# Peptides against a protein of PDB entry 3H8D, part 39

Target 1, 122 residues: chain A of PDB entry 3H8D
Amino acid sequence: DMKRQQRFFRIPFIRPADQYKDPQNKKKGWWYAHFDGPWIARQMELHPDKPPILLVAGKDDMEMCELNLEETGLTRKRGAEILPRQFEEIWERCGGIQYLQSAIESRQARPTYATAMLQNLL

## One batch from the design tools (peptide; made by RFdiffusion4, then SolubleMPNN)

Design b1_p12_1_s1 (from b1_p12_1, 4 letters changed)
Fold by OpenDDE base, seed 3:
Structure b1_p12_1_s1 (fold): chain B 122 residues (1-122), chain C 122 residues (1-122), chain A 12 residues (1-12)
Amino acid sequence: as target 1 above (122 residues)
Amino acid sequence: as target 1 above (122 residues)
Amino acid sequence: SRQERLLALINS
C-alpha cells in the first residue's frame, strides 16, 4: 500500500454580504482544506466576525467540499497550496484536535490520515 | 507509533570559487534536504555547471547534513521550507528514484520514509 | 450549491 499524499490548500473568500461593496469594505475570510489522497479529510473556514468553522470527513460531508482534489483545480491555482504546518497551526488554534476527537468518539468521523494521526497521538 | 513528520527545505549556496567575486559573478546553486523526523533522509545539490549531487541516508552519511533538524535552524529560516512536491519534482528529474533504488539494492540505504515509499511503489 | 461556491472561490 502506497501512503496517500497529504496536501493542504488555502484560498480567500468574501462574505456574501460584502460581495457588492467597494473593495475596501470587503472583509476577507479564509477557506482551508486538507486532502488525504483525492478526498477532503478536513475543512476549516476563518471569518472576520464569527467563530471558525471546523469540519471533518464523515461527520460534516454535507458541508464540506464534495469534489475530489483534481476536480477542484486547487493544484493548478497559484498560491493555493500551503505547507502542512500552515494548516495544522490554525487547526490547532481553532480547537481542531478537540473537534476531531469528539467526532471520533461519537463515531461520526470516517477514517482518514487525520483520524489515524490523532489516534496514534492519544 | 506516530508517523514522523516529513519536512523539506531549500536554500541557495554560492560555489566556493565564487565566494569572493562580485555579486554579479557569483553563480548560485541550490541545496535541498528531506528530513524524516529529526534526521535527514535525502539531500540534493543543484549546480549551475556540473551534474546534480544526490545523497541518501545510510549510503552518503559522510557527505550529508550531520545536524538534526532542530540544530540546522532551517525551521526558523524564512523561505527555507518547501512543499514535498517542490522537492520530489526535482528529485525525480535528477534521477533520484534510480539512485535510491540502487542504494536499497546494494544494501547501503538505511530505512527512511523515502525507502519505505519507494519499496511500496516498486 | 457547494460546488458552485467553491468554484467561485477558486476562480476569484
Scores: peptide ipSAE 0.085, ipTM 0.492, DockQ to the pose 0.765
Fold by OpenDDE base, seed 5:
Structure b1_p12_1_s1 (fold): chain B 122 residues (1-122), chain C 122 residues (1-122), chain A 12 residues (1-12)
Amino acid sequence: as target 1 above (122 residues)
Amino acid sequence: as target 1 above (122 residues)
Amino acid sequence: SRQERLLALINS
């Protein structure tokens, strides 16, 4: 009855509009993911010029990474894996607690490690 | 009812006998720690020329870090914090599962996140 | 697709 491993990742992305600009004019955002075992539980996108995007399993499946963790290659990408708190700090700042809570209360959230932790807190 | 944060750290150390040698002759070991909230749960020491040392809360309190996490300054030391798997991989290789299990069965282990995870596995 | 976008990010 081993608990699923919680793993977190962050990779940069450049806006399409900046792809062909000089390096100094390329503003990068950040793509974050929380994997509860092999499957994504939360996804978060920080942008240089628009509000952060928060996504949770069940509610936002169509907008989230559909690959299992191994398929992503994230575990093999140098510098991609981050500490849990590196994800949670940003998640909290972006209103992730409230976002996930609303998804739970509306019965839109798929049960994950993330929903369990939030439900234990409240 | 928030769960305690599990945090892991690794720092190098130089053997006392090598402290005054030329840099090329200083063989470094590695000190590892698992903190279950503010208090240490597991400690592990990799040496260049002797077997690894494994220590678990309750059984080995006299040989383990006595400072709470904040007192250690580990959270403020650049490069010290590591991913959970970076600790667990070494722990497993060094026989940590068996060591902790024996400590539990002898009633020497203090209940921690580590003991709970092991007990859930078995 | 989502997969293509992620792969592009991973390979960037």
Scores: peptide ipSAE 0.088, ipTM 0.510, DockQ to the pose 0.737
Fold by OpenDDE base, seed 4:
Structure b1_p12_1_s1 (fold): chain B 122 residues (1-122), chain C 122 residues (1-122), chain A 12 residues (1-12)
Amino acid sequence: as target 1 above (122 residues)
Amino acid sequence: as target 1 above (122 residues)
Amino acid sequence: SRQERLLALINS
């Protein structure tokens, strides 16, 4: 079996409460996604005013992107794709390793490239 | 002031749990949006296995689309745009009138074309 | 919905 391509994306968002404010008063958040082939493996949201949100496939399916990568159009959005380390650095800082590990140990996580890599790391 | 254009959209989605099933076993939901000019006024989700979700601007901002209409790309998505009645018929059947009215009475709703029309209707 | 937000973000 050929290895699935690992691709990472980041999109900014403005809070609805700030949508009518002047540009300087619009606080920006960031939406992150890790796709293991066509399907999302991890999702992460950075907010200016609340804790980061970490999501992993299997455990958090209802809160994650349900579309396949092609359906999202992310690959066609200029500047959306990021390097693996640009995702992982934030993921690690936000406690993603522990979050994913806990999901694996509780048997909530769906096997993905991310779960496999964590097994290799620990 | 020129009246803002009222535009309505509908997009299908498949539950994450069904993403790997055969096509016949993928139950489809529907996402609906009403835009009052560039900004969303109402949002609605139909699910095959749970009650519909109704959302109105002001009250449910955190759960609604935060992007302006142009940013969504909905106007460029083939088959996404629907007629006003195609939205309203579902909205009414799902109890949207009562939901919006309650949001107005509790002063949670942001004034929109939808709130204005409801005032005229009642 | 999250899907709508994502689509909006992608098209923004």
Scores: peptide ipSAE 0.147, ipTM 0.550, DockQ to the pose 0.567; fails the geometry check
Fold by OpenDDE base, seed 2:
Structure b1_p12_1_s1 (fold): chain B 122 residues (1-122), chain C 122 residues (1-122), chain A 12 residues (1-12)
Amino acid sequence: as target 1 above (122 residues)
Amino acid sequence: as target 1 above (122 residues)
Amino acid sequence: SRQERLLALINS
């Protein structure tokens, strides 16, 4: 009954529309992922000029990373792995708790470490 | 029933005997801490010329950090906070699993996140 | 696709 390792990652992205602009005209977004063992549990995207995107496993599978953690190469990208709080602070600010809660209540969320933790909190 | 945050820290130290030597004659050790919420759960010390020191809450309280996490200032020291795996990998290499296991079996370990995780593993 | 964008980011 070994618990799965919780790992968090963050990488910057530039919008496709800004991809070929000069650096001063590119606005940076951020892509975040929480992996519960080999599989993603939560994903979020911060954009420079639109609301955050929040995604949870089960509910949003089609929009989330479908690669397992090793396949992503995130563990090998320097600076990609972040501390749990660095993910959670942003998740909370973006309304992630309510989003995940609603997914659980509607029975859309796949059980993950994240769903378990929230159910302990409430 | 909100679970306490698990946070890990690492800072270098120089032995007192080397403290006033020239830089080339100082050998660096490493001090590690696992905080289960505000209180330390595990501590270890890597030394350049002696075996690692492993310490667990309950058993080794007198030798461990007696300050709560906020009092330590570790959260404010740049570069001190590390990823869980960066602690656990060293802990495992140093025989920390067996050390903690023995402390639990002898009823010397104070219940912490670390003791709970080990009991889930065994 | 979102996956392709992720891979591009990881490899950048």
Scores: peptide ipSAE 0.093, ipTM 0.507, DockQ to the pose 0.767

Design b1_p12_1_s2 (from b1_p12_1, 4 letters changed)
Fold by OpenDDE base, seed 3:
Structure b1_p12_1_s2 (fold): chain B 122 residues (1-122), chain C 122 residues (1-122), chain A 12 residues (1-12)
Amino acid sequence: as target 1 above (122 residues)
Amino acid sequence: as target 1 above (122 residues)
Amino acid sequence: SRQEELLALINS
C-alpha cells in the first residue's frame, strides 16, 4: 500500500579506535534507516574512513534490521528521526539509486516504497 | 578503578528470515553487553541457530559497541538492563571464561573489570 | 557482529 508511512532515522557512531580520543578527534559515522510502514526498506552506513554501505530489503535482509519499526524503539529515540530528504540526499550521493536499481533488475529486491519510487523515476 | 559501575544489558533480536512469520515461528536470539563504567567490556550474542558469539574489549573492538553507555541509550531502554548474574550465567555457559582467558594470555584484552575478576578467579 | 551491534544500538 502506497499509503504506508515512510519514516527515516539516523544514529551516529564513532570508530572504536576513536572512542577514547578527545572529542575533536572522534570521527563520526552515521547509521541510516528507511522504514516503509513497519518494515525496513533501506539501510545505509556512512563511515568516516571507508566507502558507504548500502543495503536494500530483499537483497540484504541478513545484514539489515530484523525488527519492525515499533520494536526498534527508534520512534521514541530523541533526535533519531530525520526528514525524508535528509536520508535521500545521502542515499543519492552514495550511489543508492544505482544500487537499488541493480537489485531490482537482478530480482533481488523486495517491493517497497523505495522500489516503487525508483521505478517511477526511471 | 574497581569502583566503576558494572552494568549489563540484553536486547532480543529475531532472525531476518523469521521476521515475517507467525510469532510462534520467530526464533529469538539475544544480544548482551557488559559495560564497565562508560565503556563496553564484553559483548555476547546468543543465536537460535548458530554458536554464540563472544567478544571482549581490546581484542574485538571493531566488532563491538563503539559508543559509550550513555550514548547507547540502553539505560533508558525499558527492560534492557539485566542483573550481573543474568549475563554471567550465559557467558560462562558459552565458554566466555576461556575466551577471555585466551585474550588475556595472548595480550589482546584491554584491562577491564572482567579481566580483573578473571585474574582473581584463576 | 558489528551489524548486530548497530541493530542493538538502534533498539536501545
Scores: peptide ipSAE 0.114, ipTM 0.520, DockQ to the pose 0.456
Fold by OpenDDE base, seed 5:
Structure b1_p12_1_s2 (fold): chain B 122 residues (1-122), chain C 122 residues (1-122), chain A 12 residues (1-12)
Amino acid sequence: as target 1 above (122 residues)
Amino acid sequence: as target 1 above (122 residues)
Amino acid sequence: SRQEELLALINS
């Protein structure tokens, strides 16, 4: 159902190895989520010291958010919600198009707004 | 610094395999956290279909919360905060005493309120 | 990762 609202979120995290360091030495990671209606469609993790992690619904469910959007509280966290392009720009830079396309072609991806948009793009 | 405030939290999650099932068939897991001041000291995950997961600071940092307590938003989530005994009762049932003791003895555990209390207990 | 997933779950 492409009538579902698409919402995007980003929150920072401090990696475990850095959490006790001085602020200037705490390298921030970033957690991103795309919710297609109540359920997560894509997740992305930026790290200061390793390659980004890309996750898509269906393929990576066990590593992705286990709550619906309302249950996460993200909609109530100030500054967490971002614009679609703020997500997509990073997603694209990280090779998200290829990652999702591959998941679709291998029949691992669950149909989402993201898969539909990719089908329109390609 | 044992003057730090000890705070405990619990939130539910729906396992990925169940998130699209009917409500009656969604088995809830539970995520528990013990914060010793601003930083997590212990984490625990109850699952409906596998053994509980126990995590302690120092040993399991890479699998534990990467934000300080304020950054998590847990203090602002209604119903999330629990009493110490509500955490400890589950922790004990899950073998947490032995788990933490073992982590201490192997020099994997970071000193926390939890390690100090265990030293007092034993 | 599991860690980041949990972070998302607890951030309210």
Scores: peptide ipSAE 0.112, ipTM 0.522, DockQ to the pose 0.365; fails the geometry check
Fold by OpenDDE base, seed 4:
Structure b1_p12_1_s2 (fold): chain B 122 residues (1-122), chain C 122 residues (1-122), chain A 12 residues (1-12)
Amino acid sequence: as target 1 above (122 residues)
Amino acid sequence: as target 1 above (122 residues)
Amino acid sequence: SRQEELLALINS
């Protein structure tokens, strides 16, 4: 829906295994989210030592953030919001287009801004 | 496996929606885990305003902790480890026996200490 | 995973 605001967020996380290490020995991961209006459309997790995790609405609901945007508090967290391209660049680099396309083709994806944009791209 | 140590943990979490509220207005949830040796067997989440979440190995792997016990750092977190009964009491109260039984019957559950104990119970 | 998401939010 063109009426819904697209907002993107990124927050770092420290691996549980590293939480008790010195700061210099803590490798950061990154949690990314795309909200299509109040609801999440895509989620992505970057890890220092394992493959990225890609998640799309409909297919991966149980593994994704189930909170609406307001509930997350992300809009109130300084430095969390990022530009669309800051998300998309990583998404594409991680194979997100192909992942989402496959989810659409398997009819697992819930229609979102992301699915619509992919339809326009292909 | 009788050789594997059964260990249980509990940590609090604050709802994202409450993270920016005053301490008195932050309702705590609780994250519980049962490790059968190095690997998680059961996970449980208590929330102040929604139904508990029950998860069992095999069925709910993608929603559960995928780190082994050592990787979690839980053994190094003071106050995190709890007694078996402290877990089981909540597990049973939340309908965990029925949940696990259903997972076994549907052949979704991975055999664990928990499944074995249930077999003995029934 | 959901667990990782929770950890990320808590860690932030």
Scores: peptide ipSAE 0.111, ipTM 0.575, DockQ to the pose 0.245
Fold by OpenDDE base, seed 1:
Structure b1_p12_1_s2 (fold): chain B 122 residues (1-122), chain C 122 residues (1-122), chain A 12 residues (1-12)
Amino acid sequence: as target 1 above (122 residues)
Amino acid sequence: as target 1 above (122 residues)
Amino acid sequence: SRQEELLALINS
């Protein structure tokens, strides 16, 4: 009966191919995650050289984090956790509402906090 | 006084830049880690398009896993753990002995199980 | 980098 805690995280990444290049050639991306309790609900990748990637539980499981929150170590990484709005702002700008809506309508999205919130929004 | 358990892990990785390309364009690399108790002693990256990367504790800390073993979730990932020889064989082929030896001689390597074993070998 | 490794671990 206890509600699951919604937690959001963001970490920068450099593409492995660029890891050992000169700094000028190291383009930084951003990895975002929304955890609905122990399990990921949404994932997002901002890339310096391609469109953002949006992923939702159920539909995109094979491309998303397979670890539960505890296994990721994200809660123990200083500066990784972000506020809900810091995630949602980017999510919305990248068309996340439409993406998740389509996943729900196609019955691809697994029910999460995110799907529930969207049902209230629309 | 209790000896630390030596554990070895291997996981495949696809470069983020290639993640959503066609399968033919997804080149798989391999990430290896040797944990001396809770902390990493050696790390190795096999790339499809560049020379292998060898890293040792003390010298390469900023480029290595910053999480302790428990935080990585590696012990909970099926198929991730490998035998010592499965790590050492690749390590040796990639010049790991020479790399670690040089790190010891330059006083860059932090003492680990790996450094101790090398001292016995040479 | 450490961040790269974490991401690699998470997405493995």
Scores: peptide ipSAE 0.076, ipTM 0.454, DockQ to the pose 0.275

Design b1_p12_1_s3 (from b1_p12_1, 5 letters changed)
Fold by OpenDDE base, seed 5:
Structure b1_p12_1_s3 (fold): chain B 122 residues (1-122), chain C 122 residues (1-122), chain A 12 residues (1-12)
Amino acid sequence: as target 1 above (122 residues)
Amino acid sequence: as target 1 above (122 residues)
Amino acid sequence: SRQERLRALIES
């Protein structure tokens, strides 16, 4: 159902290995999530020292957030929610369109708002 | 190699759903880990409202910490490291001996210090 | 684990 609310979130993270280093050695990454209604549709991770990670529901379930939106508490975390375009711009730059397209074509992607929108885009 | 250092850790956690509730509604759980050298051998989770979770390497890899000990930063976290017996006492009370024994018998457990010690115990 | 990674992120 495309009437489901689309909500996007971004939170910073410090790598576990850097947790107790001096500030200059705490390299910051970014964790992104797209929720299609209560369930995640896409996840993305920006890292300071390795390639970005792109994940889509269906294909990458084992690596993605398993909590529903309410369970995460993200909606209650100040500054966590971002605009759709703030997610999509990064997603596109990281090759997300091609990644999701391939997942659809291989029948690995679970249908979500994201898969539907890609069909409209192409 | 049983010459590997055995190190044990315990850290508290608040359930994601409770993260932004008032303090009285933040029920605390406990996360335990046994590292056999750099890699985890056993993991255990105590929850305030559901049965304890027992996990052993080989059988439960997908649910366990995938970081090596150094990557976790646990050795640098004050108060996280615990004595071997502090882990084992809880492990035993939660049925860990039987759990690990069953994993060994079913050939699901990866050989670790924990599996070796069980063979000596029985 | 996946859950623990998320918890760490959310709590940061």
Scores: peptide ipSAE 0.091, ipTM 0.483, DockQ to the pose 0.576
Fold by OpenDDE base, seed 2:
Structure b1_p12_1_s3 (fold): chain B 122 residues (1-122), chain C 122 residues (1-122), chain A 12 residues (1-12)
Amino acid sequence: as target 1 above (122 residues)
Amino acid sequence: as target 1 above (122 residues)
Amino acid sequence: SRQERLRALIES
């Protein structure tokens, strides 16, 4: 089988509560996605006023993007795609390694490129 | 197999554009849901300033509630549950019968209690 | 819906 391409994306969002405030009062968050081929493997959300959200395939499917990569249009949005390290650096800072590890150990994680790489690390 | 319970819910919403206006300027909409057991079968939205939205399982999944009934908390929200006829009366007025029928004929509708009942009617 | 939320993010 051909190797699945690992692609990473980041897009900003403004909190719904801030959408009608003056630009200076709109606190920006960030939505991150790791796609393992066409399907999302990890999702991460940075918020200006609450803890970061970490989500992994299998465990958190209902809280994650349900669209395949092509359906999202992310590949066509200028500036949305980021380097692997631009995702991983934030993921690690937020405790993503431990989060994914726990999901694997509890048998909640769907096998993905991310689970495989973590098992290589450990 | 045990018969799935048909449950109906209605909750109000304020348009995002109105959320920070004075109470007198907040036009109220209504969100309706028909759950066939744990999963949504039909969804309907009444808006104060645009045509009603009708949605049916299978065809409109991406535009509908993705949570199962328990996850929504609707069963625990006082006043949210409505009688079947309170849903159906609005559904019919909005052309829901024709909408669901068309979805069945185009093979887009997921089989639900609603599709079965419509087939009994026709 | 999740699609609506994602669309809002992508279009922002």
Scores: peptide ipSAE 0.076, ipTM 0.443, DockQ to the pose 0.531
Fold by OpenDDE base, seed 3:
Structure b1_p12_1_s3 (fold): chain B 122 residues (1-122), chain C 122 residues (1-122), chain A 12 residues (1-12)
Amino acid sequence: as target 1 above (122 residues)
Amino acid sequence: as target 1 above (122 residues)
Amino acid sequence: SRQERLRALIES
């Protein structure tokens, strides 16, 4: 059902190498998630010192958040939820369209709101 | 260099679903790691309610601990380090020999002390 | 693992 609620979230993370450093020496990355209803459709990680990581449902299940939306507690975490465009702008800049397209063409992508939108776009 | 120090560790974990339950309702699993020098060679997870997870370097890098041994702090965590046989006994029972063998045959396994021992064994 | 670390972040 493509009428499922689309919700987007962002939380910061600290590199493992910086975990015990002083706050001034902790470089932050950003973890992004797109939930298509209760289940994750896309995940994205911005790192301060390496290329972005893009993940799509079906193809990258083992690397993505395995919790349903309610289990994550993100809906109750202040400042976690972001607007759709706040996710999409970064997704596009990271090459997310091409990444998801390749996953669809290789038949690795699980059908989601994201795949449907892409298929209608192209 | 197959002369690198082989060190083994075990720590308990609580299932995500049990994280916020009362202590009496938290079922423990066990996380195992084999480090070949500074880098992980094998990882293993025993779960209270699902099949064991076996992971080998090269094939399962994305699911394994990405930290080098010193970064993990395991060498400084009381009770974490275990004897080689304490790891191997569980590894064997979980089908680790066959799992690693398959990874070698499919050319997915990164050469480690573990792959070398298996190649000499068979 | 990265997944475990992310879970901890989400739950914090």
Scores: peptide ipSAE 0.087, ipTM 0.476, DockQ to the pose 0.518
Fold by OpenDDE base, seed 4:
Structure b1_p12_1_s3 (fold): chain B 122 residues (1-122), chain C 122 residues (1-122), chain A 12 residues (1-12)
Amino acid sequence: as target 1 above (122 residues)
Amino acid sequence: as target 1 above (122 residues)
Amino acid sequence: SRQERLRALIES
């Protein structure tokens, strides 16, 4: 019974409203995902001009990537994969620990590697 | 207290799977939107090889356009704006009246121009 | 929708 591989990804996005502006006027956001094996465990979105969006499996399934990891093509996208700490550092700064904790307490979170690790942390 | 302007739009799309096929093998779908003032009230998608998708504000927010009308750029997109009847005819053919009615009855629909007009119709 | 935009972004 091998542990599922934890893989993290980040891709930039430009707001639709900025798509036809000059490069200097195109504000870039960042989309992050944590995959616990083939399935997403956490997702977050950093925006240039609004609060970050934090999402956890179970609670936020409708707002999260519905594709399995292979379907996303992220593993084949050059520069998309990031180190665990590159995800976690941002997650922590955005209040992700409390967000996930609350999702667990409310029984909204689906058990994932992330929920298990939080149990170890607290 | 002026009434909000009702504006309707349609844009074509090609399925991702068809994007690199020859022109004759690229099956075109159609994306439709009804904006009640700045905010979307109804959305529908016609597909070449699967059933239409009908969406109404309140019930289907996560699957609908989340941008306000100005943010979409649709008003500036040549050929995108359509007449009300061009939307309604398709909406009716696809069972949109019943779909919206059911959303109202289940208290899932957000009140819009569309819900108000349905009350007048029935 | 957000989901559609994200899918398109991932596929790009």
Scores: peptide ipSAE 0.083, ipTM 0.466, DockQ to the pose 0.606; fails the geometry check

